# Ledger of designs, part 15: peptides against a protein of PDB entry 3C66

Target 1, 189 residues: chain A of PDB entry 3C66
Amino acid sequence: KSWANLFEKNDFFFRYKFYLEITAYTRGSDEQHLKWSGLVESKVRLLVMKLEVLAGIKIAHPFTKPFESSYCCPTEDDYEMIQDKYGSHKTETALNALKLVTDENKEEESIKDAPKAYLSTMYIGLDFNIENKKEKVDIHIPCTEFVNLCRSFNEDYGDHKVFNLALRFVKGYDLPDEVFDENEKRPSK

## One batch from the design tools (peptide; aimed at target 1 Y86 H160 L167)

Design b2_p13_7_s2 (made by RFdiffusion4, then SolubleMPNN; from b2_p13_7, 5 letters changed)
Fold by OpenDDE base, seed 3:
Structure b2_p13_7_s2 (fold): chain B 189 residues (1-189), chain A 13 residues (1-13)
Amino acid sequence: as target 1 above (189 residues)
Amino acid sequence: MKARIENSVFTPD
């Protein structure tokens, strides 16, 4: 079986204790988001390569597909809230205050024409070469280089009211609910 | 573009 067949969706979010989340945010049109998220996603492989060469990193495996979501986002404060709360099971319940756009509701008049925030999230599973559990790992440099790459590629994304990017390190038990199927149980701490 | 890098220094425990 090719390595690609071993990374079925079914076990990816159970295989690692730690994950890096890369989220592209767009408060604007779906077309704007498609371009922005596509750019970010196209650069993830470069981040993986930079992570793999760190002494403390044993494995950095990207999940091949982004997770997509969108919310009705009437205010800039709502957009900041989404960016603050998304990406962690501990905090994602705050997003329940916003209307999630679904295939079932997207044609409703109140949703169709509403301002929206679009989210595309890529995941990287991480394994570490650390014998001493008290030793810290620092991935800040590769993450900063990735951010700079995305920022410098095109000036069209300069408007922070529209385009944003987040990189978040999370533990497997704190992954968002979106990564698990209905029949899957969240990993324990 | 605003960028956030959160918890980039961590203990893998």
Scores: peptide ipSAE 0.686, ipTM 0.958, DockQ to the pose 0.840
OpenDDE base, seeds 1, 2, 4, 5: peptide ipSAE 0.684, 0.685, 0.684, 0.682; ipTM 0.957, 0.957, 0.957, 0.957

Design b2_p13_7_s3 (made by RFdiffusion4, then SolubleMPNN; from b2_p13_7, 6 letters changed)
Fold by OpenDDE base, seed 4:
Structure b2_p13_7_s3 (fold): chain B 189 residues (1-189), chain A 13 residues (1-13)
Amino acid sequence: as target 1 above (189 residues)
Amino acid sequence: MKSRIENSVFIPE
């Protein structure tokens, strides 16, 4: 099935039982985030290629649209919390303790000039060859290679106070709310 | 860079 056909479908987040989330984090300027997230996004196809050739993986399809969010992030602890809690429905409610930046509030004085954490998240839908035997799948190597590829691109990206990258394997029922429309029901466990 | 790779070893079920 062509990637192009997949990108036109609104059922991407219902199609797979499993997803790999790739999140680029930036605690800094929007410009810094654009560069960092743009780099990460540009490399996702390479990760997909590495995943597709793994024996246990039948399909690895990227959702090409990034999900963007930003939070007021006054402290490093807040930044760590974002990175810890984001990307799972089970934990994302903890982010409610932070001020989400929206189009409605971004011009408010308390938000406009506040320190921010920016998030860009890419998703890869995964299908596995589990017909014959349920075996352990290890995607750590290609994920590590991807991280190394991104982080080594520029020495500035070594500053973990500003730039971070997370890859998280999640089940469809545990996807963040952001991937579903208001009228869509979350997949059941 | 602080990077995180979570749940990269799993049984698909």
Scores: peptide ipSAE 0.531, ipTM 0.934, DockQ to the pose 0.847
OpenDDE base, seeds 1, 2, 3, 5: peptide ipSAE 0.522, 0.401, 0.524, 0.527; ipTM 0.932, 0.905, 0.932, 0.932; seed 2 fails the geometry check

Design b2_p13_7_s4 (made by RFdiffusion4, then SolubleMPNN; from b2_p13_7, 5 letters changed)
Fold by OpenDDE base, seed 3:
Structure b2_p13_7_s4 (fold): chain B 189 residues (1-189), chain A 13 residues (1-13)
Amino acid sequence: as target 1 above (189 residues)
Amino acid sequence: MKSRIENSVFTPE
């Protein structure tokens, strides 16, 4: 990565106090995930447009690159656990119970042929324009519309045993470790 | 499990 790319990345994940995470999950083949995640990613700009028009939202800024990870996922319970624990620094340590697939281990026989869960995560930085700090912001409608748009694209994506989609609002200090480089310090509260 | 939308109603504080 160029220094400029690192700077842009660092600036993005420190620029905002709040983020929306969009994660596409696939328990199946790499090909299935490529199609599913590609679809989700292609629709993120539509979600951004819907967020920007909300009165309480000043800025909705998408990060341009997805974060990719995959785990050995032998059971449906493991898949549920991944979806429950991923996306928050507070809970992501639970994922250590699963085998993370890496470039170093992907060719191991026990990993190569194992059932896998694939994750692709997009981030949107959020800035708010609210006079009262205690005022609630509701992004449920645009998020629901986004989910419906993605799920309705193909009937196969209705199979929740294979394909899932999660949208999670998180604070900057609770972002997953994956968004930070080793030399970067996590934002404080 | 179904798709999840978590914490879609929040106070930005």
Scores: peptide ipSAE 0.519, ipTM 0.931, DockQ to the pose 0.765
OpenDDE base, seeds 1, 2, 4, 5: peptide ipSAE 0.516, 0.520, 0.517, 0.517; ipTM 0.930, 0.931, 0.930, 0.930; seed 2 fails the geometry check

Design b2_p13_8 (made by RFdiffusion4)
Pose (drawn by RFdiffusion4):
Structure b2_p13_8 (pose): chain A 189 residues (1-189), chain P 13 residues (1-13)
Amino acid sequence: as target 1 above (189 residues)
Amino acid sequence: EIEVVPKFVKREL
């Protein structure tokens, strides 16, 4: 074999059938999002611990990098549709109605200056100890406990017209395009 | 398939 094989990119978004995504939203400034997403991101490891001790959870595997994007966001209505539509491949297409900030256009006049909404998503891939027969598995408490941990007593993130946090349980075939690079086809049926 | 709950969670005040 060769050295190039050792350094082959990992296949995180193909190896699991289930993912928990944690999303921090900011309809505000760059630094408002830096602090906000920074706080949320600092708590994600705790969710891994809370989840992984559970009977039923075989593994809660965090990915090493948050997925980031921002859109020009004129109206409250837009910010809301972003939260609604973002996170699933079935629905993320509706985001095309808004202008996405890219490598090419981040420097343009009507974009550099426009109010923006910011997203920061972390992924925890899940694998399960499948109990007995096909049964429901409840991981609600550790998810809400994680949410309650996303707080600061010296910084108010209470204005939801600005700051928001959301979690999604998403099957592998339904992961957002952003997680697969130019090479990779996405998982199927 | 097994069902996992919750499917969606959002912070509320």

Design b2_p13_8_s1 (made by RFdiffusion4, then SolubleMPNN; from b2_p13_8, 9 letters changed)
Fold by OpenDDE base, seed 1:
Structure b2_p13_8_s1 (fold): chain B 189 residues (1-189), chain A 13 residues (1-13)
Amino acid sequence: as target 1 above (189 residues)
Amino acid sequence: EIIIEPKELRKTD
């Protein structure tokens, strides 16, 4: 399949049984997040290349556009909660306890100057080709290398109070609601 | 952080 067709949302989030989510988190300024997320996004293609060479992976296709969100994040505990709960349908409802920043509310005084957590998420669709039922595909190695690559770029990114990077392996039926349009039905289990 | 549950990836075909 041509990667060109993946530049559009179309049926990307219905096409694969498995997805890898790459989320850059920033608890700080928008400027800090733009630099951090931009770096992470710029390296995703390298991760894809490393995934594609694994014997058990038939296809690794990135969705080329990031998903962006931000929350009012007054405490470190809130920031930890965001990182724990974001990225799966089964847990994302916990984020409703936090105030989502929107274009409609961003100028409100209670939001404008509030501490924020920014999120940028990239998705990779995965198709596995395992000949032997006992064969395991270990994506942990390339994922770890990717995290190390991103964090090693600048010493500031070692501050976990501000900058975080998570990679989550997710089944299609457990993708976050953000990837679906209002009229789209979530894939079944 | 890598949030990959150590699940056995089985043949998806």
Scores: peptide ipSAE 0.050, ipTM 0.691, DockQ to the pose 0.066
OpenDDE base, seeds 2, 3, 4, 5: peptide ipSAE 0.043, 0.041, 0.038, 0.109; ipTM 0.673, 0.669, 0.655, 0.725; seeds 3, 4, 5 fail the geometry check

Design b2_p13_8_s2 (made by RFdiffusion4, then SolubleMPNN; from b2_p13_8, 9 letters changed)
Fold by OpenDDE base, seed 5:
Structure b2_p13_8_s2 (fold): chain B 189 residues (1-189), chain A 13 residues (1-13)
Amino acid sequence: as target 1 above (189 residues)
Amino acid sequence: EIIIEPEELRKED
């Protein structure tokens, strides 16, 4: 199957047992987020290249479309909570305490001018070599290098109060609900 | 720090 065929949403999130989530967070303006997330997205291919050459990783395939969401984020604590809880089905229900910005509510006065946290998430499907099932796979180095690469691009991105970048290793059955359609059944353990 | 342990790669029984 060609690389291109792996990018069908329905197949992608069922194809792999493991995923690496890359989430760019911005507590600020949509313009700030657009620049930040765009930068992160532009560098994902470099991370993939670094992952592919690691011993123990057989396949690292990026999903080409980012997932985007935004929440009303009145406080720094809320922003920390978002970063802590987002990216896992097990914990994402905590986000229900925050107001999700939607096309339907974005024009409401209480939402329109409210502080917001913006999220853009990229996914990499991972397949591992059987030989390494007995060995740990350390992806810390390439992930750290990736984060440093993104944050070093502009001095402004060093402001953790505004810009954040998180990578999370997630099992397929624990993927966030956002990756599945309403009619799709979540993968079973 | 992201280290994938062998246990995570094993099929959960």
Scores: peptide ipSAE 0.309, ipTM 0.856, DockQ to the pose 0.076
OpenDDE base, seeds 1, 2, 3, 4: peptide ipSAE 0.274, 0.308, 0.151, 0.072; ipTM 0.849, 0.859, 0.788, 0.723

Design b2_p13_8_s3 (made by RFdiffusion4, then SolubleMPNN; from b2_p13_8, 9 letters changed)
Fold by OpenDDE base, seed 4:
Structure b2_p13_8_s3 (fold): chain B 189 residues (1-189), chain A 13 residues (1-13)
Amino acid sequence: as target 1 above (189 residues)
Amino acid sequence: EIIIEPERLVKED
C-alpha cells in the first residue's frame, strides 16, 4: 500500500506488531525545538528508505504527523529521565513525576517561564519477513546513520545538554498512551 | 549519545 493510505491515524497503531519511534528532544526554547524537530522530521523519509531495503524488513511505513509534548524540566536529571522513560508504556508512568505542559496550564506563571523539555515523536510501522530460519535484522546502522545525519546538519545540534535524538524499537502493545484515543483499546501482547 | 533500543531484532522461527 502507498504511504498515502497510512497518513490517517485510523488503524496505524494497530496495524503493525513493531514500531520505530523517533523522538527529537530539546531542553531549551520553543524556537530551538522547532528547528531541531523540523530537521529530524524532514529526514525521516531517508531513514524509511534505508529501512525498506534491509533484508528482513518487509514494510517500513511512517506515520506522517509528529506527536508533540513538553514537560517542565528544571534539571538535567529530569531531562535524562524524560529521555530514558519516554516512548514505552512500560516506563512512561515515571514521567508523571514531571509537570506535563498542556493548553490548560501553559499560561500558569509557574509553567510559562519554567525550563522545558520539548518532544516531537515520529513513528514508523515495521513489518518483517518471516523466514524459516533464524533471522537477525540489525537496524542499528541505518538508525545511527540517521542520527549522525541530523546532528551533523548544524554544530549546535552536537550539544547533548540541549538537543537529543532517540530511536526506540517498540512493540505495539508497549506504545505510549499518546498514540491511542480515549476510546481505543491498547493492543494486547 | 545515540539511543537505539533495541538496535536489532532477532527472530527464531
Scores: peptide ipSAE 0.039, ipTM 0.656, DockQ to the pose 0.077
OpenDDE base, seeds 1, 2, 3, 5: peptide ipSAE 0.039, 0.043, 0.038, 0.038; ipTM 0.650, 0.730, 0.705, 0.656; seed 2 fails the geometry check

Design b2_p13_8_s4 (made by RFdiffusion4, then SolubleMPNN; from b2_p13_8, 7 letters changed)
Fold by OpenDDE base, seed 3:
Structure b2_p13_8_s4 (fold): chain B 189 residues (1-189), chain A 13 residues (1-13)
Amino acid sequence: as target 1 above (189 residues)
Amino acid sequence: EIEIIPKELRKED
């Protein structure tokens, strides 16, 4: 049921104060993106396993469904902008400068044949073992290993002009709008 | 508050 999905989303994106976003980017064909994002998504559980064993992490809980979006992306600069601005509420408004591809407009000639950037984003909710609220948790190693694992699967994925992968740590109040229903209130600081 | 390192990773290293 649709409401059950909303409750799942609502529960997940309000449950944690902190999230790790994993975004697979593809500036190319839909087929290229399906392969790339599918690979990344298939490896997320391995990252979770590596995060869970870190002393500072109490819980690493993946959200099971990816968030999908695509934009008309005429230039490499646009592609860089997407990678820079996506994944944070405070910066995502910059994406409004690009044409979002939707089911309603995808068949328009100007959009159909345009270069596109595809995005697939997985979320991991994080809870920490912090005695003192000023502790540092270093997730660099498991994240780097994850990126290397994905990139090394196929030599084609070494082409950063086409394929990219980003991990971003965000606070709940700074999650992108895509994770919330229009009737849901964004978490406060 | 808790500090996570890194905040963002877009490179393999």
Scores: peptide ipSAE 0.387, ipTM 0.904, DockQ to the pose 0.732
OpenDDE base, seeds 1, 2, 4, 5: peptide ipSAE 0.385, 0.386, 0.376, 0.385; ipTM 0.903, 0.904, 0.896, 0.895

## One batch from the design tools (peptide; aimed at target 1 L20 D138)

Design b2_p14_1 (made by RFdiffusion4)
Pose (drawn by RFdiffusion4):
Parts: structure tokens; C-alpha cells; sequence
Structure b2_p14_1 (pose): chain A 189 residues (1-189), chain P 14 residues (1-14)
């Protein structure tokens, strides 16, 4: 074999059938999002601990990098549809109605200056100890406990017209395009 | 297929 093989990119978004995504949103400024997403990101490891001790959870595997994007966001209505539509491949297409900030256009006049909404998503891949028969597995408490941990007493993130946090349980085939690079086909049926 | 709950936690602020 060769050195090139050792350094082959991991296949995180193909090896699990289930993912928990944690999303921080900011309809505000760049630094408002830096602090906000920074706080949320700092708590994600705690969710891994809370989840992984559970009977039923075989593994809660965090990915090493947040997925970031921002859109020009004129209206409150837009910010809301971004929260609604972002996260699932079934629905993320609706985001094409808004202008996405890219490598090419981040420097353009009508974009550099436009108000923006910011997204930061972390992924926890899940695998399960499948109990007895096909049963429901409840991981609600550790998820809400994680939410309650996303707070600061010296910084108010209470204005939801600005700051928001969301979590999604998304099957592998339904992961957002952003997680697969130019090479990779996405998982199927 | 097994069912996992929650499927979605809506956007919320602290």
C-alpha cells in the first residue's frame, strides 16, 4: 500500500444511518454569531456524554468540524423559513430562494453589506443497541438538558428575533448536501 | 425500523 492511503479522508457521513444535528442560528452580526455559536459548540461534548451513558446508545460520535453558512436575510419571515427548512435534504432546497454567501460572492457589494443570518451545525452520529422488538427509543431529556446548558449569565441570548438553537434527528440518506464534498455520491434508499 | 424521539426540537432561545 501507500502513504496516500493512510491519509484518505474519513467517511463519517456514510458510516452511520442516524445523525443528531445541533444548529445555532443568528439573525444578527458576525460577532453576535461568533459568541453564540461558540457557546453552543462548547456544550456539544456534554451532550455526547449524556447520550453515551444511556442504555440503547451504542455510540454518540461527534464530528470534528462545524458546518457553517450564512444567507442574506431581509425579513423575519426569511429567518423563520431558514430555521424551518434547513437541516433536511428533503427541505433544504427552499433555501435557494435566498442568496447564499459563498467563496465567490462574499466580497460583492450587495452581499458584503447585506444583513445576514448565520448557521453553525454540529453532527453527532448515532448507533443503537436494538433492545428487543422494533421499539421507540426516547432521548428527549438529554437533548433538553443540553439546551438548558446553552446559556450565559453575562450574555443575553434571549432575543429570538436574533438568536436560535435547534436539534434534528436525521437519517443518513437525508443529510444536507453540505456534508458531502464534490466527489461523493450521497447515500440512497 | 426503530423510532427515535425527539425527531425534531424546534428553534429556541434561552
Amino acid sequence: as target 1 above (189 residues)
Amino acid sequence: EIEVFPSFIPPVAP

Design b2_p14_1_s1 (made by RFdiffusion4, then SolubleMPNN; from b2_p14_1, 7 letters changed)
Fold by OpenDDE base, seed 4:
Structure b2_p14_1_s1 (fold): chain B 189 residues (1-189), chain A 14 residues (1-14)
Amino acid sequence: as target 1 above (189 residues)
Amino acid sequence: EIEIVPELIPAQSP
């Protein structure tokens, strides 16, 4: 099936048992984030191509729309916490300790000028070709190559205090709440 | 069961 036919379907986050999340993090300006996330997003297709050729992976389908979020991020510890806790339903509740920036609150004086962490998350749905229930699929190489590709594009992207990039393997039942509409029920285990 | 490794890349420094 053409990728185009996947993007038309509101069932992307129900279609696969497994997902790879690609999150670009920026603790800085919106402009810095737009450049960084735009770069990462532009490279996702290369990662997909590398995943598709792995013997254990039958399908790697990107969801083309990024998910955008931003938090007030006053400290480096807060930024580390975001990177640790984001991308899993199991852990995302820890982010409630931070002020989520919304369209409703972004103009508040306390938020407008606050240090922010920006997040752009891309999703890849994964289907595995596992005849034997005990096969291990190692995605370390293609994912690490992807991170290195993005970070090496500009010297500034080597600054982990500002720019981060993480890939997280998640099960469909552990996807962040952001991927579901209010009326959608999270997949069960 | 499919074991996918690693679950997070890069590994968060301890």
Scores: peptide ipSAE 0.302, ipTM 0.850, DockQ to the pose 0.481
OpenDDE base, seeds 1, 2, 3, 5: peptide ipSAE 0.270, 0.259, 0.295, 0.210; ipTM 0.840, 0.837, 0.850, 0.809

Design b2_p14_1_s2 (made by RFdiffusion4, then SolubleMPNN; from b2_p14_1, 8 letters changed)
Fold by OpenDDE base, seed 2:
Structure b2_p14_1_s2 (fold): chain B 189 residues (1-189), chain A 14 residues (1-14)
Amino acid sequence: as target 1 above (189 residues)
Amino acid sequence: EITIIPEEIPAQSP
């Protein structure tokens, strides 16, 4: 089966027990977000390469398409809350307190000109080669190097009030709802 | 600030 079949959405989020989520956040304009998220997305392949060489990682497989979302984000506290709660099924319900921007509501006067937080999320499926239950795989180094690479590309990306980047290690049963189709059942524990 | 959650991958729960 060609590598192309591994990128079909329907199988990807059920294939792995573990995922690494890479989320680029922007509280600003859509143009700012497009530049920031585009940069982050362009570097994901480098992170994959660094993960694959770790002795405890058997496979690091990127999903090729980002997931895009945006929220009305009136305050800095709202932006911090988004960064804390997004990326986990356990916590994502807290985002219901914010107005999700959709194609249906984006032209509403209360939404159109409102401050927004934009999110672009990339996923890496992980398979581990752990022989002993005591073996830990530390991904801190490659993840930190990745963040530093993205942040150092432009001085503007040092403004944490506007641009943020988070990496979250998530189990398949705790993936956000956005990765599943309406007819798909979430993986069990 | 760099956010990595978690920084260490726990051993696969059986």
Scores: peptide ipSAE 0.081, ipTM 0.671, DockQ to the pose 0.070
OpenDDE base, seeds 1, 3, 4, 5: peptide ipSAE 0.056, 0.054, 0.050, 0.059; ipTM 0.656, 0.652, 0.651, 0.663; seeds 1, 3 fail the geometry check

Design b2_p14_1_s3 (made by RFdiffusion4, then SolubleMPNN; from b2_p14_1, 6 letters changed)
Fold by OpenDDE base, seed 3:
Structure b2_p14_1_s3 (fold): chain B 189 residues (1-189), chain A 14 residues (1-14)
Amino acid sequence: as target 1 above (189 residues)
Amino acid sequence: EIEIVPEEIPAQAP
């Protein structure tokens, strides 16, 4: 990877004040998650196109790579907690109560055979063209259409016990730690 | 301040 590609990555999470996070969740097999997340990721460009035509949105720029994580997820309550707490620096520390699956621990018997929640997160950087400080931008319609498009692709994706899809609007200072390298300082307010 | 609505879009059933 060229130095240019590294700088482009590092600049992305500092370039915008606002981001839209798109997270595909799967409580099931890695194969189920691969199919689900791959579908969601394939549709992100359609969401970008719908966002770009909204009044007040100047730029909707997708980050090209998903962020992948997985947790041991023994219960449905744990799965709900992941969906509530993930995607914000303010709340992500609650995920420390769960066992993160890593390359170092994935072969441990207690982790290998455990129920897992898989997460794939896509980011869209947003720049707004707001003349007046009081303008509201409603992203509900394009985001709801996107969720419906993904979930309607296969009847199995209607099972909320297994498959979930959340979109979250996040300020740059509240992005998850996963988007920053160890040597990078989180954006200030 | 820019008000974005909604801040969070949960997985809605169709």
Scores: peptide ipSAE 0.185, ipTM 0.768, DockQ to the pose 0.667
OpenDDE base, seeds 1, 2, 4, 5: peptide ipSAE 0.067, 0.135, 0.070, 0.152; ipTM 0.654, 0.756, 0.648, 0.760; seed 1 fails the geometry check

Design b2_p14_1_s4 (made by RFdiffusion4, then SolubleMPNN; from b2_p14_1, 7 letters changed)
Fold by OpenDDE base, seed 1:
Structure b2_p14_1_s4 (fold): chain B 189 residues (1-189), chain A 14 residues (1-14)
Amino acid sequence: as target 1 above (189 residues)
Amino acid sequence: EIIIVPEEIPAQAP
């Protein structure tokens, strides 16, 4: 089935029970984030290819569009908090303590000149070959190789104070609210 | 039950 049909958000976030989230973080300029996130996004296809060949993975389908967000991030502790809490419905409420940058508020002087954390998130829907009641699927190798590939592209991306990259395995019922429209009901457990 | 390893790869992965 052509990945082209996954361009439509439609039912992508309802189609799978499991997702892999790939988030590129930048605490810096828009330009720095654009370069970093663009690099990460360009490599997602390689990760998908490595996941598809793993025993126990039946399907790995990327969602083609990144989700973009940014927060006022005055401290390093705030940046660590974003990285800890983002990507799960259970924990994302903690992000309400930070000022979300929106098209409506971005020109406010207090927001315009504030340090920011930028986030770009890619999603991969996963389907597994469940032959046995208890199957272990180890994604450590392909995920680690992916992180290393992205980080090794430029020495500047080794600065964890500025650039970060996280991969999170998430169940469909625990996806962030950003993936659903206002009229969509979150998947049940 | 499917066990995925790891569940999370931290942003500060060496």
Scores: peptide ipSAE 0.189, ipTM 0.784, DockQ to the pose 0.698
OpenDDE base, seeds 2, 3, 4, 5: peptide ipSAE 0.077, 0.091, 0.064, 0.175; ipTM 0.639, 0.722, 0.632, 0.770

Design b2_p14_2 (made by RFdiffusion4)
Pose (drawn by RFdiffusion4):
Formats: sequence, structure tokens, C-alpha cells
Structure b2_p14_2 (pose): chain A 189 residues (1-189), chain P 14 residues (1-14)
Amino acid sequence: as target 1 above (189 residues)
Amino acid sequence: ELEVFPDFIPPVSP
């Protein structure tokens, strides 16, 4: 074999059938999002611990990098549709109605200056100890406990017209395009 | 199919 094989990119978004995504939103400024997403991101490891001790959870595997994007966001209505539509491949297409900030256009006049909404998503890939028969697995408490941990007593993130947090349980075939690079086809049926 | 709850926690702020 060769050195190039050792350094082959991992296949995180193909190896699990289930993912938990944690999303921090900011309809505000760059630094408002830096602090906000920074706080949320600092708590994600705790969710891994809370989840992984559970009977039923075989593994809760965090990816090493948040997925970041921002859109020009004129109206409250837009910010809301972003939260609604972002996260699933079935629905993320609706985001094409808004202008996405890219490598090419981040420097343009009507974009550099426009109010923006910011997203920061982390992925925890899940694998399960499948109990007995096909049964429901409840991981609600550790998810809400994680939410309650996303707080600061010296910084108010209470204005939801600005700051928001969301979690999604998304099957592998339904992961957002952003997680697969130019090479990779996405998982199927 | 396996059922996992929650499937979605809506956007929320502290």
C-alpha cells in the first residue's frame, strides 16, 4: 500500500444510519454568532456523555468540525423558514429562495453589507443496541438537559428574534448536502 | 423500523 492510503479522508457521514444534529442560529451580527455558537459548541461533548451512558446507545460519535453557513436575511419570516427548512435534505432546497454567502460572493457589495443569519451545526452519529423487538427509543431528557446547559448568566441569549438552538434526528440518506464533498455520492434508499 | 424520540426539538432560546 501507500502513504496516500493512510491519509484517506474519513467516511463519517456514510458509516452511520442515524445522526443527531445540533444547530445554533443567529439573526444578528458576526460576533453575536461567534459567542452564541461558541457556547453551544462547548456543551456538545456533554451531550455525548449523557447519551453514551444510556442502555440502548451503543455509541454517540461527534464529528470534529461544525458546519457553518449564513444567508442574507431581511425578514423575521425568512429567519423562521431557515430554522424550519434547514437540516433535512427533503426540505433544505427551500433555502435556495435566500442568498447563501459563499467563497465567491462574500466580498460583494450587496452581500458584504446585507443583514445575515448564521448557522452552526454539529453532528453526533448514533448507533443502537436494538433491545428486543422493534421498539421506540427515548432520548428526550438528555436532549433537553443539553439545551438547559446552553446558557450564560453574564450573556443574555434570550431574544429569540436573534438567538436560537435546534436539534434534529436525521437518517443517513436525509443528511444535508453540505456534509458530502464534491466527490461523494449521497447514501440512497 | 427503529423509532427514536425526539425526532425534532424545535428552535428555542434560553

Design b2_p14_2_s1 (made by RFdiffusion4, then SolubleMPNN; from b2_p14_2, 7 letters changed)
Fold by OpenDDE base, seed 4:
Structure b2_p14_2_s1 (fold): chain B 189 residues (1-189), chain A 14 residues (1-14)
Amino acid sequence: as target 1 above (189 residues)
Amino acid sequence: ELIIEPEEIPAQSP
């Protein structure tokens, strides 16, 4: 089946047991984030290609659209918390302590001028061909190579206070709520 | 860099 037919959100987050989340974080300006996230997004295809050739990966299928979010992020600790807690349903509730920026509130004076963390998240659905229960597929190498590729593109992207990139392996039942529509039921364990 | 590797990818239960 061509990738094109799977790019519709419709069943993507129900199709796979496992997902790789790629989140570009920026604590700075929207312009900084657009550059950083745009770079990361442009490289996701290379990561997919590297994953697809790994022994034990049957399918690595990217979701085509990033998920965008932003939070008021007044402190470095808040930024660390976002990076720690985001990307898992189990932990995302901790982000409720932060002010989510929405289209409804973005023009509020307290939010408009506040320091923000921007997040762009790409998802890769993974299907494994593990014949033997004992074989672990090591995705660390291609993931590390991907991060290094993104980080090395510009010296500014070496500043972890501003720019971060995280890759998270997540089970379908532990995907963030953002990937599901209000009428969709989260996959069961 | 936060690379959260898969926990033990459970063998695909059929």
Scores: peptide ipSAE 0.101, ipTM 0.726, DockQ to the pose 0.082
OpenDDE base, seeds 1, 2, 3, 5: peptide ipSAE 0.042, 0.037, 0.029, 0.038; ipTM 0.649, 0.660, 0.646, 0.643

Design b2_p14_2_s2 (made by RFdiffusion4, then SolubleMPNN; from b2_p14_2, 7 letters changed)
Fold by OpenDDE base, seed 3:
Structure b2_p14_2_s2 (fold): chain B 189 residues (1-189), chain A 14 residues (1-14)
Amino acid sequence: as target 1 above (189 residues)
Amino acid sequence: ELIIVPEEIPAQSP
């Protein structure tokens, strides 16, 4: 049975207490985003391998599909706000100040020609092997190496005005709403 | 309590 058939989407976001979110941001063209996000996504398996060898990590399991979203992003401040607020249920409501691009509105003239921020988010479910309640797991090294690997691939990816990459550690109860179906109840604390 | 460091890793310059 392929590894893909064991994790129904519905079980993945309930299975773990902790997740690592990997978001590729692009303020530019859809073509720029496709290249950037595709690169990041192609490297996630290398990050998983580096996480799995950490003494405190029992399992690092990637979700196989990215979550895609895009917003009208007229200013650099809006782009910074997206990067600050995205990826947590506590803060994602701030994104309601921006126009979400949807299949229904993408052909509207005001949206079609507007500057956009594109987001592609990958999730890694984390299970920890913690014997003692005071153990620290430092993921800084493997995560920094991952960011450097992605950004060093092309000099253009060094432009933080266009291309960004953020990693966020999130608890299951604080996952963004996008990961749950309408009939699913968010995990409790 | 499990402590994960860091909680957020911003886009760092190489």
Scores: peptide ipSAE 0.138, ipTM 0.747, DockQ to the pose 0.666
OpenDDE base, seeds 1, 2, 4, 5: peptide ipSAE 0.062, 0.066, 0.057, 0.075; ipTM 0.637, 0.664, 0.647, 0.659; seed 1 fails the geometry check

